# Designs tried in a protein design run: peptides against a protein of PDB entry 6FRK. Part 144

Target 1, 411 residues: chain A of PDB entry 6FRK
Amino acid sequence: NEEVLNAMLKEVCTALLEADVNIKLVKQLRENVKSAIDLEEMASGLNKRKMIQHAVFKELVKLVDPGVKAWTPTKGKQNVIMFVGLQGSGKTTTCSKLAYYYQRKGWKTCLICADTFRAGAFDQLKQNATKARIPFYGSYTEMDPVIIASEGVEKFKNENFEIIIVDTSGRHKQEDSLFEEMLQVANAIQPDNIVYVMDASIGQACEAQAKAFKDKVDVASVIVTKLDGHAKGGGALSAVAATKSPIIFIGTGEHIDDFEPFKTQPFISKLLGMGDIEGLIDKVNELKLDDNEALIEKLKHGQFTLRDMYEQFQNIMKMGPFSQILGMIPGFGTDFMSKGNEQESMARLKKLMTIMDSMNDQELDSTDGAKVFSKQPGRIQRVARGSGVSTRDVQELLTQYTKFAQMVKKM

## One batch from the design tools (peptide; made by RFdiffusion4, then SolubleMPNN)

Design b2_p18_3_s1 (from b2_p18_3, 12 letters changed)
Fold by OpenDDE base, seed 1:
Structure b2_p18_3_s1 (fold): chain B 411 residues (1-411), chain A 18 residues (1-18)
Amino acid sequence: as target 1 above (411 residues)
Amino acid sequence: SLETEEELLQKILEFLKA
């Protein structure tokens, strides 16, 4: 039993290391899981794999929970949020995403560019802010970030803004001179929250980077970016461990809407390749797909038509970047998050919809659509000709539909 | 229920994987 446990823990540890989880955290997790598993309960013939998975999941949840309540802005007050992070971390883009998030929630939100080090930083912020209709402040002539930040914060306080986001200079590795500038900005504006923006793609370097920021600046919140890439998000665990600060949001792409509140359980589920079903439900609910209740009711009765499948494909197409949806699906690995796979998956859905556009109402509305086609093979040839596809492509669609409809009937 | 929506979404998603 101990050998089996050690073998399974070795596989889990390998998978976590491949997910960019820091080696120290993986070792701690292994010890904690080993201590949490009752070997006597494992002897009773229970699914040992499921018990180990549950123990691993529980310990990963603890690793992303710093035991500190996340800062939240106060409605009707002036809340100053200072952003800090490395150059190339996605900090400036994340400032715009957070501003847009609060604006959509009905907060009076603005952006301040206090990045005087990077040429074109203000132009980039201005472009993003203008596109999102977010008020902004910055200077082309002032070189002191303390002056810009102070003037911008004062301006927006006087205009009764509720959310005042300050973007600072991004840094190359650990330059002390730059850390002094951040401290001067923080002292001048007295932020209610300091947000560290971390790039998940830096992998094992996440711990050292996050620690370097926490040692110099009173980081109270973390935002993790570039979770749409090859990064499996294990660096997020390192950021929490180093900063002792909660992750408040994640960036899941390049678009301004590719930003979501951090949820511990969905994130760990995704990290383990179990999918993010809760995040998918939340996205579906945000789209106000009123027809979902009617569909759910049909599915409870074991009814599923080709039209119902078509409507679901339309809904998926409306949910935004297909890569994000796929990344919420259990066992669509992080490899499906590549831009190439998104276009291919979208093209596949569009092809299936085009085949269905050549079907008639009798075919679409049948509770046994596959049987309608099997009884009259001439229908397959008609649909194939109408949609410009092979008869095989239509048969593959019907086979997929049949598998889905059978699964619905087992609900 | 959220569970039924979750199960539905899981099923649609399993279908899209296939």
Scores: peptide ipSAE 0.026, ipTM 0.458, DockQ to the pose 0.056; fails the geometry check
Fold by OpenDDE base, seed 3:
Structure b2_p18_3_s1 (fold): chain B 411 residues (1-411), chain A 18 residues (1-18)
Amino acid sequence: as target 1 above (411 residues)
Amino acid sequence: SLETEEELLQKILEFLKA
């Protein structure tokens, strides 16, 4: 029972980490699930599997629910919606998608281009707006986004528009100048909603980015873009946690129709990389992850084998892109996320596993694997020949294992 | 247990980095 719980929690945690969920949120989820089950097991003879499923689902729902009701436009009023986000987040495209969504629902909708920083921003917005038959405002000559936003909002208020969307300048990085400009625009136009647009392909940087925006402007809604890619959108949970704002829509491609209202269940399903939590439990049962509690208990006793190291390497390889995992560990700076270092690290890990695949059970299961090899040097030569590596590569692995086992014994 | 697993994972990853 505890084994099944811990196995399931490990797979959930792994899936969340693979999805770019912040390690702090994953920890908190695990603790909340454990605490919820311990309380419910005392109260009901219910099927423990269903309790675990329900607890995991409930805590995943809480990660996407900031406890704040999503802002909704009021019919017959003038609703000003300001968009904020980094350059390349899909902000400008998302403005057009949201405008088109409301237009299709019979709202009198318009777009304002207050991006004066990017050359051709107004032409791009004008092209998108014209294609969708959405009224637009902008300037080719005015360089102050505050003036453009104010004039555009006033114009469309006077024309009784119901949805007034303001696109702002983005930057490639968090810059104080961007945040000051955003604050000046927000103060001038007094938006009813500020929408933060986040790229789902941004992993661990999501929390710091979302926090930086929320600390400067009153973000009330989040839109997640590029969910058509390989990104599972776990960074969106960090954005929700940092902004305390609900996800209202998702972008699922480049087309103006590739835009839908956010739904919690489909998002959690995609985040876990499974159809549902039931499929997660079935996968946990298939993986015989019971061995992980045995590993944790061995580790608590300062026992660490070459097999235990091999299993941890398999777990790391299963955790998806190594860059995403490394970005979650404090002290692995952003420079470690270069695509080159990930491939090299994975190649090194695969090489180490290939060396261990040439070891026998006595070598793999020894609590002092390095001593087994030191007592019988012929084992090093056998493993080197079997794996197609040098005896030096095997000695390096054993030296590395010994250092690791010594660190585990100190834990 | 979680802190131990994460510390372990962190140490493995630090080790793989070295």
Scores: peptide ipSAE 0.034, ipTM 0.484, DockQ to the pose 0.083
Fold by OpenDDE base, seed 5:
Structure b2_p18_3_s1 (fold): chain B 411 residues (1-411), chain A 18 residues (1-18)
Amino acid sequence: as target 1 above (411 residues)
Amino acid sequence: SLETEEELLQKILEFLKA
């Protein structure tokens, strides 16, 4: 029994190390799991694997919980949020994502560019802010980030903004002058929250970086970026441990919508390669797919129409970025959709829907839509002309539909 | 059932990848 436990713990420890979890945290977790598992309860014939997995899961949940309540903005107040992080962490992009998140929630949100070090930082922020229709402040002439941050915060306070996000210069770890600048900015604007932005791809270096920021400024929140890539996110545990601050959001792609509130259980499930079943369930429930009992019943009977496919495409479009959805499904690793493939997949989906918008009810509601088109080729030409696509594009859609309908019949 | 919706989503996603 102890040998089996030790073997399984070795596999889990290896998987966690491969997920960029800090070696010290993995060792501590191994000891905690060993202490939490009663060897006598393991003798009772319970699935030893499930018990160990559950113990590991519980200990990982504790590692992402700093025991501190996350800061939340107060409605009707002026909330100043300062961003700090390394150059290339995705800090500037994350500022825009957070601003857009709050704007979509009905907060009066603005952005300040206090990055005077990076050439084109203000232009990048301005471009992102303009695309999202977020008010912004910055200077092309002022070189002191303290002045820019102070003036911008004052301006937006006077204009009764509720969320004032200050992007600072992303710095390399080795420049004490840059940490001093960051502290001067923090002292001048007195932020309500300091957000450390961490790149998940940095792996084992996450702890030492997060600690270096926490030692200089009062980091109160963490945002982890690049969880859409090959990074398994184990560095997030190191950031929480080092900063003693909660993860508040995660960045899951390059799009402005590739940003979500942090959830502990889904994150740990994903880290363990179990998928985000709970987050998938939550997203499915948010889509009110429950109102689609009729669809589920049709699917159980092997009935699937072009309209049913169109409705499913609409549902997928409502779920947001495909990378996020796929990353939630067990066995679909984060690697499965390269960033380039998502925009292409969404564009493909929109094109398919546009073709279907040119179909009539008889074509859409037929249980054998492909046969309707095969019997009357003039329908393909009509749909192609109506949607501005080739007859080949319509035939490809019908071929895809037929493959899908065959898969549904095998369910 | 939630399981059926997950299976459906999985199949749709597999289809969109193909």
Scores: peptide ipSAE 0.028, ipTM 0.436, DockQ to the pose 0.086
Fold by OpenDDE base, seed 2:
Structure b2_p18_3_s1 (fold): chain B 411 residues (1-411), chain A 18 residues (1-18)
Amino acid sequence: as target 1 above (411 residues)
Amino acid sequence: SLETEEELLQKILEFLKA
């Protein structure tokens, strides 16, 4: 039994290392799991694999929980949020994502660019903020980030902003000058929260980087970026361990909406390759798909129309990048959709929807759309002409619909 | 309802991959 346990723990440890979990944390986890597993319970015929997975899951959940409650902004107050992190961590993009998140929640939100080191930092922030309709402050002439941050915070406090986000300069390396600048900015603006932004793709370097920031500035929150790539996000565990601060959000892509509140259970499930069922449920629920109840009821009656398929395609398009949705489904790794395949899949989906936009209500609402078209082939030619596609493309759509409807009827 | 929505999304996604 101990040999079997050690073999399974070796496989789990390998998978965690491949997921960029820090080697020290993996060793500690292995020891904790080994101590938590009763070898006598393993003898009782329980699925040894499931038991080890559960023990690993439980210990990973503990590693993500720093035992500190995440800071939350207070409604009707002026909340100053300072961002810190290395250059290329996605810090500036994440500032805009967080600002947009709070704006969509009905907070009076603004952005301050206190990055004087990077040429065009203010223009980049201004571009992102303008696209999102977020008020912003910065300077083209002031070189002191302390002055810019102080003036911007004062301005937006006087204008009764509730969320004041300050983006700071990043560096390529841990430099004492950067940490001194960050400390000077923090002392001047007295932030309510300091957010460390970390790139998940830096792997084993996550711990050392996160620690270096925490040792110099009072990091109270972590945001992990680039969780859309091959990185399973094991570096997030290292960041929590080093900063003793909770992960509050994750960045899951390049779009401003590729940003979500951190959830421990879904994250660990995804890290282990179990999928993010809860995150999928949450995204489905966020769509306020009131129409889904009507669809589910139709499906229970074995009814599935071209309109029902169209509505589901709209829902998928609203859920965001197809790669992210797939990465939430158990057994569909994030690797399945290269950026090229995602765009192609979305283009395919849009093409199918454009064909359906040329259909009439009788065709869309038929419980057997393919039969309506088969009985009157002139409909195929009409739809093809209306959508600017071949008759073959319409026939392929109808064939796909028929296959899909048959699969749905078996649910 | 939520399980049914997940199953539906999974089937749609499988269909889009095909």
Scores: peptide ipSAE 0.026, ipTM 0.514, DockQ to the pose 0.026

Design b2_p18_3_s2 (from b2_p18_3, 9 letters changed)
Fold by OpenDDE base, seed 1:
Structure b2_p18_3_s2 (fold): chain B 411 residues (1-411), chain A 18 residues (1-18)
Amino acid sequence: as target 1 above (411 residues)
Amino acid sequence: MLDTLESLLEKIKKFLEY
């Protein structure tokens, strides 16, 4: 039993290292999981894999929870939010995403560009802010970021803004001059929250970078960017461990809407390839898919029809970008998030729905739809002709339906 | 509830991969 546990823990540790989780955190997790697993309970024929996966999940949730409540803005107050982070971390884009997020929630939001180091920083912020209809402040002539930040914060306080976001200079390396500038800006504007923006694609370097920022500036919140690409998100664990600060949001793409509140359990589920079940539930609930409770109840009773499958395909198509839905389904890897695979997957679902549109109510509402077609092969030929597909395409759909219906009956 | 939905999503996954 201990040899099997050690082999499975080695595979989990390898997968976490391949997910950019820091080697020290992986070692600590291995020790904590090994101490939390009762070897006697594993002898009782319980699925050893499920027990280890649950223990790993619990310990990863603890690593992402710093035990500190995330800062939240106060309605009707002037909340100053200062952004810090390296150049190329997505900091400026993330300022615009956060401003847009609060604006859509009915907050009076503005942006300040205090990046005097990067040529065109103010033009980039102005372009993003104008496109999103967010008020902005900055200078083409002032070179002191303290003056720009102070004047911008004072202006927007006097205009009764509720969310005042200050973007600062990012540099390519941990330069003492950058940290001194950030400290001078922070001392001048007295921010209610300091947000560290981290690029998830940096992998194992996330710990050292996050620590260097926390040692110089009182980071109270973390935002992780570029979680849509090749980054498996393990760097987020390193940022929380180094900063002892909660992750508040994640960036999931290039669009201004590719920004979401951080949820610990969905993130860990995605990191483990278990999918984002909570985020899928939340999206499903936001769509007022009242029909899902009725479906879940039918599924608990082992009932699943071709109509129930059709309704699920309609629901998937309503949930928006199919890539985001696929990324929420367990074990759809990052390879399915390519725009090409989204269109192909949507075209495949539409083809299956078109085949089902040529079925009659007796075929759609049968609890054994495959048996209705197997007893009367002429139905397959009718449906194939009606939908403009081959008899093979209809048989493939029925084979897939049968696999689903058998799995539902085993629930 | 979560286990039922997880199982459903794993099923949907297997369907879309085949």
Scores: peptide ipSAE 0.007, ipTM 0.304, DockQ to the pose 0.024
Fold by OpenDDE base, seed 5:
Structure b2_p18_3_s2 (fold): chain B 411 residues (1-411), chain A 18 residues (1-18)
Amino acid sequence: as target 1 above (411 residues)
Amino acid sequence: MLDTLESLLEKIKKFLEY
């Protein structure tokens, strides 16, 4: 029994280390799991593997919970949120994602660029903010981030903004001058929340970096970025342990919508390769997939129309980033969709839908839509003209539809 | 329900790979 436990714990510890969980946390977890497993309960014929997995899961949940309530903005008040983090952490992108998240929830949100160190920082923020229709402030001439932050916060306070996000300079090095600048900005604007943005891809360095920020500025919240890549997210546990601050959001891609509230259970399930069954269920429920029972029934009968394909594309578009959904399914690793393929895939889906919007009901509802177009090539030309695409693009859609319909018939 | 969504997503995946 003890040998089996030790073997399983060794496998779990290896998997956690491969997931970039800090070696000290993995050692502590191994000791805690060993102490929590009653060897007498293991004798009762319960699936020893499930019991060990549950004990590991429970201890990982404790590592993600700092025991501190996450800061939340107050509606109808002015909430100043200061962002801190290294260059390349995704800090500036995350400022825009958080601003957009609150704006979509009906908050009056704005962005301030107090990054005077990086050439083009303000242009990048302005570009992101303009695309998202978020009000922004910054300077091309002012070099003091304290002045820019103070003026921007004052301006947006006077305009009754509810969420005022301040992006600060990230540097590549943990330079004392950077931390002094961050402290001066924090003292000038008196933020209600300081958010540390951490890149999950830095692996074992997460603890040391998170600690260095917490030792210099009063970090109250953590946002973990780049959880869509090869980063298995184990560094997030190190950030919580070092900052004693909750993870409030995660960045799951490059798109402005690739941003979600942190949920402990789904995150740990994903870290263990168990999948995010709860988040998948939540997304399924949000989609009102009750209307998809009819589609599933059609698919079971080997019937698949261009309309059925269009409805599938609408469902994917409603689900958001397809990589996020796949990464929630057990056995679909985070590596399953490379970042470049997702935006290109979504743009391709939108293009395909635009082509289908120029089709008529006879074309859309035909059980052999490709044959309808092959019999009357003038339909391809009509659809191409209606959608502003080439006849080749319509033929490519029909070829893809035909391949898919053949797959559905084989299932 | 879950198995059905997984099957759907796998079908969509295979479609996007072509």
Scores: peptide ipSAE 0.009, ipTM 0.332, DockQ to the pose 0.026
Fold by OpenDDE base, seed 4:
Order: sequence, then structure tokens, then C-alpha cells
Structure b2_p18_3_s2 (fold): chain B 411 residues (1-411), chain A 18 residues (1-18)
Amino acid sequence: as target 1 above (411 residues)
Amino acid sequence: MLDTLESLLEKIKKFLEY
């Protein structure tokens, strides 16, 4: 029994190392799992694999729990969030993603570019902020990040912004000058939260990097980026262990919407290749798909309207990128939609919704919307003109609706 | 509930692939 346990633990440890989990953490986990497994319960014919998986899962959950409550912004207050991290970590992109996340939640959010070191940092931030309609501050002439950060924070405090995000300079290497600059900025603006942004793809280097930041600046939160790549996210465990700070968000791609709140159980499930069932459930619950009892009941009765389809498209658009939703379903790997297909799919959904916005209630609420349009072809022309699309685009939508409605009837 | 959602998402996926 102990030999079988040791063999299975060796396989798990190998898989965790291949998932970029730090060797020290893997060793500790192995010892903790071995101590948590009752050998007597393993002898009683319990599924040894399930027992080991459960023990591993529990110990991984503990490794991502720093025992410290994540900082959360206070509504109606001015919350200053300073970002720190290496160049190429995705820090600047993550600032924009976080700002957009809070803006979509109805927070008065702004961005400050205190990166004076990187040429075009302010232009990049400005471009991202402008696309997202997020207010921004920075300078093309001021070279002191402390001045820019202080002036920007003061400005946005005076304008009663609730979320004030400060992006700082990143360096390619951990240089003392970078940490001194970060400390000077932090002292000047007195941030309510310091967020360390870490690239998941750096693998075993995550611990050393996260530690070097925590040893110099009071990191209180971690954001892990580039989890859309080949990185299995094991480096996130190293960041939590080194910083003693919770992961608050993850970056799951390059798009501004490729950003989600960190959830422990889904993340560990995904790390173990179990899929993200809980993240799927939670995304579904966040959508208030509880009103989906009525939809599910309609779907059970084979009733599906263009309005029901529109509401589902709104739900998908709220869930974020469809590849991420699919990547939460067990057996749907991240590779199933190439990055190009996702933006195209979202643009297609928006186009379809724009067509449906030009439909009337009789068309939207018909149990056979396609038949309403087929009986009166003038409706297709009206909708096409109203939405600025071709009559062919409307016919394609109706064809797709018909296919979907037929699939619903087969449920 | 989960099976229904997975089935719905799979149907939506198939819809988007066409």
C-alpha cells in the first residue's frame, strides 16, 4: 500500500512540476498529502485514486490561501491601487483590464501612467484607456514617476474617482533602482493596495521574483497573467507562498475582457486537469441565470424565441470570451478555439444582437420567428435597413436561429 | 442543472461554429 501511494504521489508530483509548481512546494505538498492520507481508509477499498486526488486538491487549496483576506475597494471612497511587476509581466495591460472590470461594475475608475522608463508606455496606456473609455493621466514631459503619480492621484481624488490605478515602471531585471522608485512612488501616493503582476509563463522563476518584490515593497495582492498560454498556472502557488498575498485576478488572454476574479477551487481544478466546473457554475450564477428556470422550462417545452436567443447572447457576452467558458467545461481544452476565432465570434454575436435590436416584439417573441419572416419577406428588408446589414445577414441569422431552435426541440 | 448548462453551452458552441 505505501509503495502504491508513493508511486501515485510521484506521478502527481511530476505533473505538478510540469505545471510549473515550485519544487519546494511540491515537496511540502507530498509530505502533507502523505500525512493527511489515512492508510487504513486506503486499505478499506476506497478508490485510492479519488482519495489521493482529494488530498492533493485540499493541499493545493491551502497553498493558494495565504491566510490573509484579499483587499477589496470601498464603494464611495477613493481607493488607490498601485501596480508593480517586471517588464513583460502584462502589468500595463492588466491595469487596463482591472480598470475596465471596475468600470463595468459601476465604479468611477481611472488610470495613471507613472512608467517614465519605457518609451511608449503612456501611449499604450492611453490607447487602451481610450478604447475602454477610461479616464487617464500621464505626462510626455515629466520624467519623475513620483511627480506623475502624485499629481495624477491628487487630480483624480479631487474629481472623486473611486478606483485610481497607478501603473509603474517595469524593468527586465530586478534592479535596486526599480525598487527604490517603487518605494518612492508608494510613499508619495500611499496606495490602499499594492498589486504584484506576475507572468505565469516564467515557471519556476515565479518564487524568486515574487519574493524579491515582497522583500522590497508591501505587496498585498497578486495578479497572474498569461494563463491562456502553455503555462498551467503552477507559478501562481509560488507567488502566493512568496508574497503571502492572495491572488485577486487572473489574466486569460490579450483582450480587455480576458480578465476574471481569481477563484481558488476552479483554479486548482483546472491545474489538476479536472476542468473548471465551479467557475462555470459561478459564472452562471453571476449571470442570474436563476431566471433560467423559466428559460430551461421553455427549452424543455421546445419553446425558443429570438428574444430567448438574444438573452442568451447577452449572457455569453457577460460571461466573457467563449473559449474561456468552454475551457471551464471538462474535456473542452483551451486549444479548441484559436485566438482569432474568439474575437470574430464576439463580433459575430454583437452583429447578430444589432440585427435583433431592429426586430419588433412580434418577431422577437414568436415561437417560430423564422416563419414570421418567411411569411412576410418585407420584415427582412425592414430589419436589414434598421440594422445597417444586408438582407442576407438577416436570413443567415434566421437560419441560425432555426438550427438552434431545432436543437432546443431535441433536448 | 449543470448538465443542462453544459448541453446549452455545447449547443451555443455549435451555433457559433456554423
Scores: peptide ipSAE 0.012, ipTM 0.355, DockQ to the pose 0.026
Fold by OpenDDE base, seed 3:
Structure b2_p18_3_s2 (fold): chain B 411 residues (1-411), chain A 18 residues (1-18)
Amino acid sequence: as target 1 above (411 residues)
Amino acid sequence: MLDTLESLLEKIKKFLEY
């Protein structure tokens, strides 16, 4: 029994290291899991794999909890949020995403560009802010980020803004000059929250980077970016451990709406390859698909049409990169997040939609679409000709629809 | 409900693997 436990723990430790979890955290987790597993309960015929997975899940949840409540803005107050992080971390894009998030929640939001190091920083921020209709401040002539940040914060305080986001300069490496500039800006504007932005794709470097920022500035929140790529997100645990600060949001792509509140349990579930069913549900619910209530009501009544399936495929295509959705489904491992699998999956969905575009309203709106086609086989040939596919492709679609409709009837 | 959703997701998985 102990040899089997040690073998399974070795596999789990390997998978966590491959997920960019820090080696020190993996060692500590292994010891904590060993102490939490009752070997007598494992002898009683319980699923040893599920017990180990549950113990690992519980210990990872503890590693993501810094024991500190996340800072939240106060309505009707002036909340100053300072952003810090390396160049290429997605910091500037994340400032715009956070501003847009709060604006959509009915907060009076603004952006300040205090990046004087990059000649195009203010133009980039201005472009993003203008596209999102977010008020902004910056200078083309002032080179002191402290002056720009102070003037911008004062201006927007006087205009009764509730969320004032300050973007600072980044560097390609940890530089003392960057940390001095960040400290001077922080002392001048006295932010209510300092947000460290970290790129998840840096893997094992996350601990050292996050520690370097926390040792110089009072980081109170973390945002993790580029979780849409090959980054398995294990570096986020290292950032929390090093900063002792909660993750408040994650960046899930390049679009301004590819931004979500951090949830501990869904994130750990995804990290373990268990999927993020809650994040799928939340993302489906945050898509104010006005028709979601009507669909949920139809599903509750065991009604599912080919049109309802088509609308779901449209919704999946609107939810952003298909790789993100697949990466939320249990058993679609990180290998399905490859750009090749996304394009192929999107091409398959588009092919199915093209077949359905050749159907008529009677076929699409039938509560038993497969029976409509089975009663009149000439419909299959019409749809196949109209969509440029084989009669087999149409039959495969109808077989899939029937399997879905039978599951909806059992819900 | 959760088991039904997991079963749905497994069937979607099997569908996308073919």
Scores: peptide ipSAE 0.009, ipTM 0.332, DockQ to the pose 0.025

